# Designs tried in a protein design run: peptides against a protein of PDB entry 6J07. Part 48

Target 1, 107 residues: chain A of PDB entry 6J07
Amino acid sequence: GQRGWFCGSVSQDLRQFWVAEGGTISDPRAADFLFSCDASHPDTLRIYQSLDYIEDNATVFHAYYLSAVANAKIKNSVALGHFILPPACLQKEIRRKIGSFIWEQDQ

## One batch from the design tools (peptide; made by RFdiffusion4, then SolubleMPNN)

Design b2_p17_3_s1 (from b2_p17_3, 7 letters changed)
Fold by OpenDDE base, seed 1:
Structure b2_p17_3_s1 (fold): chain B 107 residues (1-107), chain A 17 residues (1-17)
Amino acid sequence: as target 1 above (107 residues)
Amino acid sequence: PIPRKLYGEKHLARLLA
């Protein structure tokens, strides 16, 4: 099974999809996946400030990944790596070098 | 199975350097 943590910024629909697909909801320390829709949300900020994250042992993903999976013709075709949600302070430079985030393109 | 970690803050910072 896959354990997921969800920032309060993530809709119940996406959480429900996660569970419907066999996932479970857990605290961030136990989670295999950390999902957020807002890098500035206090829940997400707490992740970024955690030792686990600071020591590069965790990655936060934009929950739009789940929406993309839900809508994908081939669900396994959605690349999770495209949905890395970095701290806000890094996003501007990332956009400069790599381009706009997928969730910004589709929303 | 996808790992818990792909890129952390430090990794991203290095990629952007």
Scores: peptide ipSAE 0.107, ipTM 0.690, DockQ to the pose 0.162
Fold by OpenDDE base, seed 4:
Structure b2_p17_3_s1 (fold): chain B 107 residues (1-107), chain A 17 residues (1-17)
Amino acid sequence: as target 1 above (107 residues)
Amino acid sequence: PIPRKLYGEKHLARLLA
């Protein structure tokens, strides 16, 4: 499916790109993809606190992924796994083992 | 095409291994 939920931290341009690529915008319970630009945004925090997320039935992606896809010559060449946006409490450990997040490198 | 949804625990576990 191509249903996506967007945190309020995500720009309208990225939302429009999602729709232009054939996606639809949905509530987080029905969404196949959850996008955010801010792990500390109240919208995103509500996702992290939801039963779906706690039970590992949901993943939040940084919306910068959509920007990377939009700018890529080959749209499916961008690795979605590199754009997982975990809760802030896990980010430090991830940076220690993997390195800085892609969106942090480009900011 | 838009890739499929990933699941957090399994994927994060691999990243943190």
Scores: peptide ipSAE 0.075, ipTM 0.681, DockQ to the pose 0.128
Fold by OpenDDE base, seed 3:
Structure b2_p17_3_s1 (fold): chain B 107 residues (1-107), chain A 17 residues (1-17)
Amino acid sequence: as target 1 above (107 residues)
Amino acid sequence: PIPRKLYGEKHLARLLA
């Protein structure tokens, strides 16, 4: 299956795209994909504070990934790994080492 | 592997070290 959880920060359009592409929406414990647009949103913070995340068993991705897929001529040409959304406390150091996030470059 | 488990907090920390 293709189950996704969505933070409240993710637009309805992106959720609809997910469903249109064959995905389903589930709670974060059952989800195969965790999507958010805001590392500081309470929904996302609950993920970061969860035992699954702390024990390295969960990943949060920026939902801009779905927009990139929707706009790509070849949908599988978009690399999911470029859209990892880490906790806010780590983002400054990440930007220092590898530069701005992809979703920030287009904004 | 399932994308849910691609990068957790510990893995990310290792990449940044």
Scores: peptide ipSAE 0.094, ipTM 0.674, DockQ to the pose 0.187
Fold by OpenDDE base, seed 5:
Structure b2_p17_3_s1 (fold): chain B 107 residues (1-107), chain A 17 residues (1-17)
Amino acid sequence: as target 1 above (107 residues)
Amino acid sequence: PIPRKLYGEKHLARLLA
């Protein structure tokens, strides 16, 4: 299975889905995937401030990805790359140039 | 799925270009 870390902003339902699909939960340094629902949450901020993230060796994904997978008719049709969760300081500029994030459109 | 080592900064740079 794949190892995931979850910000406190992520619901227990999404965590349970991850485990049900064969994933395990680990600390951020060991995790293969980092999930968050809030770029401003202290847990997520600690990731953004970590050496791994600063050196571009880590990516934070919006946990809504898991919801999208759970509800998709074809699981592999959901592109994880569309769920990259950047730091809050960059989000406004990104929205201006490429539009709203997927999780903002669907919620 | 895309692994942890996805080049996040590189991706963001492309989006902002």
Scores: peptide ipSAE 0.080, ipTM 0.671, DockQ to the pose 0.134

Design b2_p17_3_s3 (from b2_p17_3, 6 letters changed)
Fold by OpenDDE base, seed 4:
Order: structure tokens, then sequence, then C-alpha cells
Structure b2_p17_3_s3 (fold): chain B 107 residues (1-107), chain A 17 residues (1-17)
């Protein structure tokens, strides 16, 4: 599916890119992808607090992935896995193990 | 079209086992 949910922290430009590429915008219940630019935004926090997320049935991605795709010569060259956006409480430990997030390096 | 990696590397929702 091509259904995506967007946190209010995501710019209209990135939303428009998603739609221009053939995606649709839906509520989290119907969405196949969840995008956010802020793990502390109330919209994203509601996702992290949902049963679907707690039960590991959902993943949130940083919307900067879409920006990277938009700017890439080859759209499939950007690894989605590098743009997983975990809750803020887990980010410090992840940085110690993996390093700084891509969106922190480029933004 | 939307990059294949969006579909190949994961989805928001996972099928329940």
Amino acid sequence: as target 1 above (107 residues)
Amino acid sequence: PIPRKLYGEGHLKRLEA
C-alpha cells in the first residue's frame, strides 16, 4: 500500500512530495507508513503510546527520508532503515551504539 | 513512483503472527 500518516511536524512540501509520487494521506489506523520530524510532537507521542506501537506492530520513520529521496539521483538509493524514528527516551542509547542519526547530521 | 525501499524495508503496520 501507499497510504501514509504525517505528524503535524512534517512540512507541507514533504507531504506534497509523497502525494506527487503516488502516495495518499490517511489516519494512523489506515496508514502503511508513519512519518514524523519530531519524536516529542504530541501527534507522534500518541503513536508511541498506542497499543499497536507498544506491541511492536508499528514503526515511525523520520520524514527527512522523503527529503533525501527527493534529492537523490536514484530514488531507491536511500535506505529507509536508517530513518527509523524511535521515542526520545531511547535515542540517547541508540546514539551511543550506532552514532548520530542522519537527520541530525544533515539538518 | 514511491521508492521500492518504502515497501521492501518495512511498513508501519506488521501482520500479527
Scores: peptide ipSAE 0.030, ipTM 0.599, DockQ to the pose 0.089; fails the geometry check
Fold by OpenDDE base, seed 5:
Structure b2_p17_3_s3 (fold): chain B 107 residues (1-107), chain A 17 residues (1-17)
Amino acid sequence: as target 1 above (107 residues)
Amino acid sequence: PIPRKLYGEGHLKRLEA
């Protein structure tokens, strides 16, 4: 299975879905996936400040991805790349150039 | 098992060699 880390901002329901589907929960250093619902949460900020992230060896994803997977009507239709969660300091500029994030549109 | 859409994306955190 895949190992995931979860920010405290992620609901227990989404964590349970991850585990129910065969995933395990680990610390950030051991995790294969990093999930958060809040780029400004202290847990997520620690990730952004980590050496792994600074060296571009880690990516944070919005946990809404898991909700989208759980509720997808078309198999394999959810693209993980659309759920990259960048640091808050970059989000306004990204929205201006690319548009609103998926989780902001659907929530 | 984890849905293919997750598995197919592979590891999102690059493992150090």
Scores: peptide ipSAE 0.027, ipTM 0.594, DockQ to the pose 0.074
Fold by OpenDDE base, seed 3:
Structure b2_p17_3_s3 (fold): chain B 107 residues (1-107), chain A 17 residues (1-17)
Amino acid sequence: as target 1 above (107 residues)
Amino acid sequence: PIPRKLYGEGHLKRLEA
């Protein structure tokens, strides 16, 4: 199955949706997916500081992806890549070039 | 090399085992 880690910033509802869809919740080292709703949360910061992340072997996604999937009619209609959650220090520059993040638009 | 913790879209809505 798919293993996911969740920052403390992610609601129980989204965690429950993950499990209901067949996912398993695990620690960051075992997880295949890393979800967060706050790049500045201590849990997420620890991910950004980890060797796996620094060596580009991990990606953090905004958990709003799960909400988008829950509301989608087509399985592949929601692009996971649009929900990459970069460190806070990079977000301002990304917004200037690409625009506001999806999770900021639909909140 | 260590596999990236990043997978393609469509993994949710009936997640693979």
Scores: peptide ipSAE 0.031, ipTM 0.603, DockQ to the pose 0.089; fails the geometry check
Fold by OpenDDE base, seed 2:
Structure b2_p17_3_s3 (fold): chain B 107 residues (1-107), chain A 17 residues (1-17)
Amino acid sequence: as target 1 above (107 residues)
Amino acid sequence: PIPRKLYGEGHLKRLEA
């Protein structure tokens, strides 16, 4: 799929990159990808509270993924799974187990 | 279509674990 939803926390530049690469922007229900830069943003919280998310039918990704893709060479791969954005209440425990998130390391 | 690198592992809204 090529449809993406963007939290209000995501910059217009990243949205434009998505569209420039052939993606379209849609509401969360129609989207194939959900992007956010802030797990505590009201837009993202509404996703976490949705039935689709609670039932494990949705995943939110940190939009920094798009920055990584933009800067990657053709032969390089960017693992989308490294950019899963969990609810804020779970992040501390996750950091304890696997370390800091990628989007926290590259700044 | 979006370049392959934009999809990474090719996940959808629902992540297959």
Scores: peptide ipSAE 0.027, ipTM 0.598, DockQ to the pose 0.077

Design b2_p17_3_s4 (from b2_p17_3, 7 letters changed)
Fold by OpenDDE base, seed 3:
Structure b2_p17_3_s4 (fold): chain B 107 residues (1-107), chain A 17 residues (1-17)
Amino acid sequence: as target 1 above (107 residues)
Amino acid sequence: EIPKKLYGEKHLERLLA
């Protein structure tokens, strides 16, 4: 099964898409996926501050991944790795090396 | 199956490579 946690910054439409595709919604500890649209949202910050994340046992993905999957119609055609949502303190360095994030390009 | 949330290190390394 696919268990996902969602930050409050994620729209209801994307959550409904997740469920429609067979996913379930769970707390972050039980989740297989952690989705957010805002690295500064309190929900996401709690993830970044958790022991699992600090010990590199958790990753947050930008929920725009789900929008991309919905548009592509083929889940495996969208690279999940392009949607890593790191803490704000790391984003500037990442942009310097690889350019703007994919969710920023389509806005 | 390993949860996808545990793949972050590999994904981040690929992005920064």
Scores: peptide ipSAE 0.160, ipTM 0.749, DockQ to the pose 0.109
Fold by OpenDDE base, seed 1:
Structure b2_p17_3_s4 (fold): chain B 107 residues (1-107), chain A 17 residues (1-17)
Amino acid sequence: as target 1 above (107 residues)
Amino acid sequence: EIPKKLYGEKHLERLLA
């Protein structure tokens, strides 16, 4: 199954969509997917500081991915890789290399 | 199933290269 962890920055609507699509909600260590809408949120910062993340065994995704999936209505048509949410210290450099993040473009 | 480690630091490094 799809186990997801959600930062407090993620709306209840997106959480409900995840569950409606068959996902479950779990703690970060058990989760297959980590979702956040704010790299600076304390919940997300704790992920970035975790051993799993430091050892490259965890990735945080922007929850806007779920909105994109909902709109497309085809999960495989939305590339999860486009929704990687890196720590704030890396975001500026990434924007210089590949442009603004998708969730920023649609705002 | 896509593991949560799929798009880790090494993937980010490739994006920044």
Scores: peptide ipSAE 0.039, ipTM 0.657, DockQ to the pose 0.137
Fold by OpenDDE base, seed 4:
Structure b2_p17_3_s4 (fold): chain B 107 residues (1-107), chain A 17 residues (1-17)
Amino acid sequence: as target 1 above (107 residues)
Amino acid sequence: EIPKKLYGEKHLERLLA
């Protein structure tokens, strides 16, 4: 199965959707996916500051991905890569290069 | 599905290129 970690910024509804789709919830070290809705949330900041992240062994995704999947009802129709949630210090430059993030357009 | 470790700096570099 797929193991996910969730920042406290992620709603219970999205967590429930994850579980309903067969996922489990775990600590960041064991998780296959890291979800957050806020790059500035203390939980997410701890991820960015972790050795796993610093060593390029972890990526945080915006949990809006799960909403998009739920609405599409087709898991593979939504590109996970579009939902990478980088540290706040990088977001301005990223927006300059690729435009506003998807979650900023719909919420 | 892609595990968390398959993304990272390399992917971010592509986004910034």
Scores: peptide ipSAE 0.041, ipTM 0.670, DockQ to the pose 0.146; fails the geometry check
Fold by OpenDDE base, seed 5:
Structure b2_p17_3_s4 (fold): chain B 107 residues (1-107), chain A 17 residues (1-17)
Amino acid sequence: as target 1 above (107 residues)
Amino acid sequence: EIPKKLYGEKHLERLLA
């Protein structure tokens, strides 16, 4: 499915792109995809604190994925797995081991 | 595209490995 939830940190342009590509907007519980641009945003923090996330049944993706898809010559060339947005407490360790996140490299 | 339930802690552990 293509039901998406969006943190308030995500621009309206990216939300509109999601809808233009056939997606719908839903609450986090019904969503198939959770998008955020800020792991410290209150909306995203509520996801991290939710039962679904704690029980490993949810993943937050950085909404920059949608921007990458929109600008890619081949849409399928963009790997969603590269855009997992972990809680802030884990990001420093991840950067130390695998380098900066993709969305940070383009900033 | 992979729905949210197909990722999670397992993938994070892979990133940290």
Scores: peptide ipSAE 0.075, ipTM 0.712, DockQ to the pose 0.146

Design b2_p17_4_s1 (from b2_p17_4, 6 letters changed)
Fold by OpenDDE base, seed 5:
Structure b2_p17_4_s1 (fold): chain B 107 residues (1-107), chain A 17 residues (1-17)
Amino acid sequence: as target 1 above (107 residues)
Amino acid sequence: YKSLGSEYRKKYLELLK
Protein backbone atom coordinates (compact mmCIF):
# COMPACT_ATOMS: atom_id res chain seq x y z
CA GLY B 1 0.00 0.00 0.00
CA GLN B 2 0.85 3.70 -0.10
CA ARG B 3 -0.19 5.06 3.27
CA GLY B 4 1.45 8.26 4.46
CA TRP B 5 1.63 10.20 7.68
CA PHE B 6 2.27 13.94 7.62
CA CYS B 7 3.74 16.23 10.23
CA GLY B 8 1.84 19.46 10.81
CA SER B 9 4.79 21.22 9.17
CA VAL B 10 3.81 19.82 5.76
CA SER B 11 1.63 22.02 3.54
CA GLN B 12 -1.84 20.99 2.48
CA ASP B 13 -0.72 21.19 -1.15
CA LEU B 14 1.81 18.41 -0.66
CA ARG B 15 -0.75 16.29 1.18
CA GLN B 16 -3.18 16.78 -1.68
CA PHE B 17 -0.51 15.79 -4.19
CA TRP B 18 0.10 12.59 -2.25
CA VAL B 19 -3.59 11.71 -2.43
CA ALA B 20 -3.81 12.70 -6.09
CA GLU B 21 -0.98 10.27 -6.84
CA GLY B 22 -2.91 7.43 -5.22
CA GLY B 23 -1.77 7.68 -1.64
CA THR B 24 -3.84 7.66 1.52
CA ILE B 25 -3.27 9.47 4.80
CA SER B 26 -3.08 7.58 8.08
CA ASP B 27 -1.73 7.74 11.62
CA PRO B 28 2.01 7.11 12.03
CA ARG B 29 1.73 3.51 13.19
CA ALA B 30 -0.29 2.49 10.12
CA ALA B 31 1.74 4.56 7.64
CA ASP B 32 4.22 3.21 5.11
CA PHE B 33 5.86 6.63 4.73
CA LEU B 34 6.44 9.38 7.28
CA PHE B 35 6.79 12.92 5.92
CA SER B 36 7.93 16.10 7.65
CA CYS B 37 9.39 19.49 6.81
CA ASP B 38 10.73 20.22 10.28
CA ALA B 39 12.78 17.87 12.45
CA SER B 40 12.07 20.13 15.43
CA HIS B 41 8.28 20.11 15.04
CA PRO B 42 6.51 18.42 17.97
CA ASP B 43 4.81 15.92 15.64
CA THR B 44 8.16 14.81 14.22
CA LEU B 45 9.84 14.74 17.62
CA ARG B 46 7.23 12.25 18.80
CA ILE B 47 8.27 9.98 15.92
CA TYR B 48 11.96 10.25 16.79
CA GLN B 49 11.16 9.42 20.41
CA SER B 50 9.11 6.34 19.52
CA LEU B 51 10.38 2.83 20.20
CA ASP B 52 10.09 1.87 16.53
CA TYR B 53 12.34 4.75 15.51
CA ILE B 54 14.86 4.14 18.28
CA GLU B 55 15.11 0.53 17.14
CA ASP B 56 15.79 1.64 13.54
CA ASN B 57 12.44 0.37 12.25
CA ALA B 58 11.18 3.75 11.04
CA THR B 59 12.38 6.55 8.78
CA VAL B 60 11.22 10.14 8.39
CA PHE B 61 11.46 11.66 4.92
CA HIS B 62 11.48 15.34 4.10
CA ALA B 63 8.23 16.20 2.33
CA TYR B 64 10.20 18.21 -0.24
CA TYR B 65 10.52 14.82 -1.93
CA LEU B 66 6.91 15.22 -3.06
CA SER B 67 7.65 18.65 -4.49
CA ALA B 68 10.61 17.22 -6.37
CA VAL B 69 8.45 14.42 -7.78
CA ALA B 70 5.73 16.86 -8.80
CA ASN B 71 8.21 19.05 -10.68
CA ALA B 72 10.46 16.35 -12.12
CA LYS B 73 10.72 15.93 -15.86
CA ILE B 74 10.96 12.19 -15.27
CA LYS B 75 8.94 10.93 -12.31
CA ASN B 76 11.26 8.06 -11.45
CA SER B 77 14.35 10.28 -11.51
CA VAL B 78 13.83 11.46 -7.92
CA ALA B 79 15.56 9.24 -5.37
CA LEU B 80 13.71 8.92 -2.07
CA GLY B 81 16.97 8.10 -0.31
CA HIS B 82 18.17 11.66 -0.78
CA PHE B 83 15.33 12.93 1.40
CA ILE B 84 15.86 11.17 4.71
CA LEU B 85 15.25 13.68 7.50
CA PRO B 86 17.41 12.93 10.55
CA PRO B 87 16.88 14.37 14.02
CA ALA B 88 18.02 17.96 14.44
CA CYS B 89 20.76 16.99 16.89
CA LEU B 90 22.50 14.93 14.20
CA GLN B 91 22.15 17.22 11.18
CA LYS B 92 25.28 19.31 11.70
CA GLU B 93 27.52 16.27 11.88
CA ILE B 94 25.78 14.67 8.90
CA ARG B 95 26.34 17.81 6.82
CA ARG B 96 30.05 17.64 7.63
CA LYS B 97 30.19 14.09 6.30
CA ILE B 98 27.99 14.16 3.20
CA GLY B 99 27.23 17.84 2.55
CA SER B 100 24.12 19.98 2.76
CA PHE B 101 20.71 18.38 2.44
CA ILE B 102 19.00 18.55 -0.93
CA TRP B 103 15.99 20.48 0.42
CA GLU B 104 18.33 23.17 1.72
CA GLN B 105 20.02 23.55 -1.66
CA ASP B 106 16.75 24.01 -3.56
CA GLN B 107 15.15 26.57 -1.26
CA TYR A 1 5.72 1.76 11.05
CA LYS A 2 6.47 -0.25 7.93
CA SER A 3 9.69 -2.06 7.02
CA LEU A 4 10.33 -0.05 3.85
CA GLY A 5 11.56 2.83 5.95
CA SER A 6 14.02 0.67 7.83
CA GLU A 7 15.66 -0.44 4.60
CA TYR A 8 16.32 3.14 3.55
CA ARG A 9 17.61 3.98 7.00
CA LYS A 10 20.04 1.08 6.88
CA LYS A 11 21.48 2.32 3.59
CA TYR A 12 21.67 5.85 4.94
CA LEU A 13 23.60 4.75 8.01
CA GLU A 14 26.12 3.01 5.77
CA LEU A 15 26.76 6.31 3.97
CA LEU A 16 27.61 7.95 7.28
CA LYS A 17 30.41 5.49 8.08
Scores: peptide ipSAE 0.185, ipTM 0.744, DockQ to the pose 0.187
Fold by OpenDDE base, seed 4:
Structure b2_p17_4_s1 (fold): chain B 107 residues (1-107), chain A 17 residues (1-17)
Amino acid sequence: as target 1 above (107 residues)
Amino acid sequence: YKSLGSEYRKKYLELLK
């Protein structure tokens, strides 16, 4: 099974979708996937400030990925790599290099 | 935290170079 952690910024609906698709919910240290909708949320900040993250052993994904999967006609057509959520302090520089984040484009 | 996420991060950082 796939284990996921969810920031408090992620809706219950997306969490339920994760479970419905066969996922389980765990603490960050045990999780295979870390999901958040807010890089500035205290829960997510704790991840970014953790030793594992600082040592490049963790990645946070924007939970909009799950919404995209839920709405996709072809489930495998949604690329997880497009949904990496970097710390707020890096986002401006990243946007300059690769453009706006996918979760910002539909707003 | 598991290695799967770390691998994605590494790939992402390479795109930023």
Scores: peptide ipSAE 0.188, ipTM 0.745, DockQ to the pose 0.187
Fold by OpenDDE base, seed 1:
Structure b2_p17_4_s1 (fold): chain B 107 residues (1-107), chain A 17 residues (1-17)
Amino acid sequence: as target 1 above (107 residues)
Amino acid sequence: YKSLGSEYRKKYLELLK
């Protein structure tokens, strides 16, 4: 499905794009995709603290993915896997291993 | 939560090893 949950840190424009592309906005429990722009936002923290997330049954993606899709020259050229948003406590180590996150490169 | 993301997460974690 294409049900998405959005952290309060995500702009309305990106939410609207999601809906325009056929997505539905739902609560986290029903969502297929969890989008956030801030790993430290309370909404996102609640996801990270959830049992489902701890048990690796959930993933948070940076909503910049949607922006990238919206601006992509070629459909399906944007890999969702590049937009995993890990908890803040892990990001430093992750950056050391794979480099800066994509959403940080455009800032 | 749906498990769609879990597959991505698994791959991601593997890349970090």
Scores: peptide ipSAE 0.185, ipTM 0.744, DockQ to the pose 0.204
Fold by OpenDDE base, seed 3:
Structure b2_p17_4_s1 (fold): chain B 107 residues (1-107), chain A 17 residues (1-17)
Amino acid sequence: as target 1 above (107 residues)
Amino acid sequence: YKSLGSEYRKKYLELLK
């Protein structure tokens, strides 16, 4: 399925793109994909604090993925795995290990 | 939340090792 949940930090344009590409918008528990632009946004924090997330059953992706897909000629050329948005408390250590996040590089 | 996310998270954790 292609059901997505969106943090309030995600623009309406990106939400509309998701729908235009065949996606639907749902609550987080029913969603296949969780999108956010801000790990510190209250909406996203509620995800990180959920049992599903704590038990490693959920993943939050940075919505910049959708922008990258929109700008790419080939949709499959954009790897979703590069857009995992971890909790703010982990980001510094992650940057140390694998470098800056893609959404930060393209800002 | 759907189980699709767990697969991506697993791969991500492997990258952090």
Scores: peptide ipSAE 0.183, ipTM 0.743, DockQ to the pose 0.182

Design b2_p17_4_s2 (from b2_p17_4, 6 letters changed)
Fold by OpenDDE base, seed 2:
Structure b2_p17_4_s2 (fold): chain B 107 residues (1-107), chain A 17 residues (1-17)
Amino acid sequence: as target 1 above (107 residues)
Amino acid sequence: AKSLGSEYRKKYLELLK
């Protein structure tokens, strides 16, 4: 199964989509996938400060991934790797190197 | 799984080098 955790910044619609696609919702420690829409949200900040994240065992993904999947004809055509959500303090440098994040392009 | 996420993160960090 696919266990996901959701930051409070993620809409209920996206959470419902996750469940509709067969996912379950769990706490961050049990979750396989961590979703957020805001790297500066307190919920997400706690993830970045967690032992799992510090030890490189956790990754936060932008929940826009779920929206992209929902809108795609072929679900596997959406690359999860494009939706990694780094801490806010790193985002400026990352944008300089690889450009704007995908969730910022469709606004 | 968390291992999958870790692999993504590793590749991501390599991209940023």
Scores: peptide ipSAE 0.293, ipTM 0.835, DockQ to the pose 0.197
Fold by OpenDDE base, seed 5:
Structure b2_p17_4_s2 (fold): chain B 107 residues (1-107), chain A 17 residues (1-17)
Amino acid sequence: as target 1 above (107 residues)
Amino acid sequence: AKSLGSEYRKKYLELLK
């Protein structure tokens, strides 16, 4: 199975989609996938400060990934790797190197 | 436990080099 944790910044619709697709919701320590829509949200900040994250054993993904999957016309066409959500303090430099984040392009 | 995510993170960091 796939266990997910969700920041409070993630809509209930996206959480429901996760469950509808066979996922379960758990606490961050038990979760395999961590989803957030806001790197500055207190919930997400706690993840970035956690031992698992500091030791490179955890990754936060932008929950827009789930929206992209839900709306994808081609099965398995959405790459999870495009949705890594880095800490806010790193985002400007990252944008300079690899371009705007995918979740920002439709805004 | 979060090995899949860690693999993605590793690849992501490589893009930033």
Scores: peptide ipSAE 0.295, ipTM 0.836, DockQ to the pose 0.189
Fold by OpenDDE base, seed 3:
Parts: sequence; C-alpha cells; structure tokens
Structure b2_p17_4_s2 (fold): chain B 107 residues (1-107), chain A 17 residues (1-17)
Amino acid sequence: as target 1 above (107 residues)
Amino acid sequence: AKSLGSEYRKKYLELLK
C-alpha cells in the first residue's frame, strides 16, 4: 500500500507531499495509486494503453486529490473517488452525466 | 495490485451507465 506513480504532469511539490505523508514512489506496474494532472500527457496515455488499465486493474487519479488532502489537513475528509481521471476521449460524456470535475471547478 | 483503485473505477463506471 501507499505506493504511487506520478505522471510527469504532476508537480514535484505534490510528489514530495505524497512522500511526506508516508507514501513511496514506484513504477506504474508496482504502484497502487496512479496520479496525473493531464490525461493527454504521454505518461498518462501509456497508462491508459497498458494491459493493467485495459483489464480494469488500474485507475488514474487526478493529483489535485493530494492538494485537496494537504489543504484539508484530514486525509479521510477528501474522497478519492471524486478524483478519477478518465481518458480525454471520455471526459465530455462524463461531464454530461456527473458535471464538471472537481479539479476544474477551482480553476 | 491496485485493488483499491480498481474498486473506485468499478463504482465510477457504474455511475456512467
């Protein structure tokens, strides 16, 4: 647990926060959590194209989750499920169904 | 591995149906 992979789109500050909170950083195959700030980033695209993701064994989360946790000061007060980062090709349909993503609302 | 994330994804996909 608490093994995370980070897309190059994620700031070093958020990566450092992850480690400061007890997380470790690993390659996507070993990671339990995959973080990205850009569904179109090549790193993230490779995740979406991976067998783990295609076989529904992987999930990409928007790294804004970490920022939200940092601001809340209470880890369990932020719902990780609200930070699923789907492939870009699906985001329009998803917004139609559930509204704008949380990371978009604060921007 | 990634069991927790997979669970989240499953629930997420269900919401999209």
Scores: peptide ipSAE 0.301, ipTM 0.839, DockQ to the pose 0.197
Fold by OpenDDE base, seed 4:
Structure b2_p17_4_s2 (fold): chain B 107 residues (1-107), chain A 17 residues (1-17)
Amino acid sequence: as target 1 above (107 residues)
Amino acid sequence: AKSLGSEYRKKYLELLK
């Protein structure tokens, strides 16, 4: 199954969508997917500071991905790779290299 | 466990080079 962790910054609606699509909700250690809407939220900061993340064994995705999937005609048409949420301290440099994040374009 | 996410991160880092 698909196990997901959610930062407190993620709405209950998006969490419910995840479950409705067959996902389960777990703690960060057990989760396969980590979702957040705020790189500066304390919950997300704890992820970035964790050994799993430091050792390149974890990735945080922006939960806007779930909204995009929910609104897409074809679920697989939304690329998860476009929704990686890096730590706030890296975002300026990332924007210079690959452009603005998708969630910033729609908000 | 987090293999899929790790692969995405790897590809993402490559784009930043």
Scores: peptide ipSAE 0.292, ipTM 0.835, DockQ to the pose 0.191

Design b2_p17_4_s3 (from b2_p17_4, 5 letters changed)
Fold by OpenDDE base, seed 4:
Structure b2_p17_4_s3 (fold): chain B 107 residues (1-107), chain A 17 residues (1-17)
Amino acid sequence: as target 1 above (107 residues)
Amino acid sequence: WRSLGSEYRKKYLELLK
């Protein structure tokens, strides 16, 4: 199964979609997928500050990925790699190199 | 999945340096 954790910044609709697709919701340490819509949200900041994340054993994805999957005809057409949500301190440099994040383009 | 995601994150960020 797919175990996911959700920041408080993620809507209930996206959480429900995750469950409807067969996912379960877990605490951050047990989860395989960590979803957030805000790198500056206290919940997400706690992830970035955790030893698991610092030791490169965790990845945070923007929950907009789930919305993109829900709207796609073919789920595999949405690349998870495009939805990595880095800490806020890295985002400006990342945007300079590769452009704006996908979730920012559709706002 | 967590391990794969973490490795991808590491690789992704390294490419940006």
Scores: peptide ipSAE 0.185, ipTM 0.778, DockQ to the pose 0.225
Fold by OpenDDE base, seed 5:
Structure b2_p17_4_s3 (fold): chain B 107 residues (1-107), chain A 17 residues (1-17)
Amino acid sequence: as target 1 above (107 residues)
Amino acid sequence: WRSLGSEYRKKYLELLK
């Protein structure tokens, strides 16, 4: 199954879309996908501080990915890799290398 | 466990080199 965890920063609408598409919601340890809209939210910070994340066994994605998928004309046209949400302390350097994040461009 | 996400993370890290 497609199991997802959601930070408290993620809207109910995006959670509902996940479920409508066949996903289930679970705790972060059991989840295959971790979604957040705020790298500084306490829920997300706990993920970054976890052994799974530190040992490179977990990835946090920005939940805006789900919105992009919902509005896409062609399935699988939205690349999940463009929505990786890194810790706040790394974002400045990342922007220097690859430019602004896609969720920031829509603001 | 979370293999798909790990693959994307690996590709992401390559872009940061």
Scores: peptide ipSAE 0.184, ipTM 0.773, DockQ to the pose 0.170
Fold by OpenDDE base, seed 3:
Structure b2_p17_4_s3 (fold): chain B 107 residues (1-107), chain A 17 residues (1-17)
Amino acid sequence: as target 1 above (107 residues)
Amino acid sequence: WRSLGSEYRKKYLELLK
């Protein structure tokens, strides 16, 4: 099984999909995967400020990954690495280097 | 899996260099 944590910015539909696919929901410290739709949400900010994250032992992913998986499950594989959600303070510089994030392109 | 996530992050940061 895969344990996931969800920021309050993530819809119930995406959480339900996670569970339907065999995932479980846990607190951030126990979770293997951390999902958020908003790097500025208080829940996500607490993750970025945690020791696990500061010590490079945690990663936040944009929950749009789950939507992509739902839509492409019968198609191509979805690369989780494309959905890393960095802190807001880094996003502008990241966009200059690699372009807009995937979740922004489809909005 | 948590460590695997960290590896994703590491590779991501390397791509930004």
Scores: peptide ipSAE 0.178, ipTM 0.771, DockQ to the pose 0.194
Fold by OpenDDE base, seed 1:
Structure b2_p17_4_s3 (fold): chain B 107 residues (1-107), chain A 17 residues (1-17)
Amino acid sequence: as target 1 above (107 residues)
Amino acid sequence: WRSLGSEYRKKYLELLK
């Protein structure tokens, strides 16, 4: 499905792109995709603290994924897996292991 | 999609071990 939830940190432009591509916006419990641009935003923190997330049934993606898709020259060339947005407390170690996140590289 | 995402999340967590 294409049900998405958006943290308040996500721009209206990206939300509009999501809808333009056929997506719908829903509450996080019903959403298939959870988008955020800030792991420390209260909205996102609530996701990380949710039962669904704790039980490994939810994942937060950085909304920059949508921007990457919008600008991609080749359809399906953007890998969603590269846009996992982990809790802030894990990001430093993750960067040490695999390098800077994609959304940080293009800042 | 949630399951797929969770799989990647778990992979990240494993990297932290």
Scores: peptide ipSAE 0.191, ipTM 0.785, DockQ to the pose 0.313

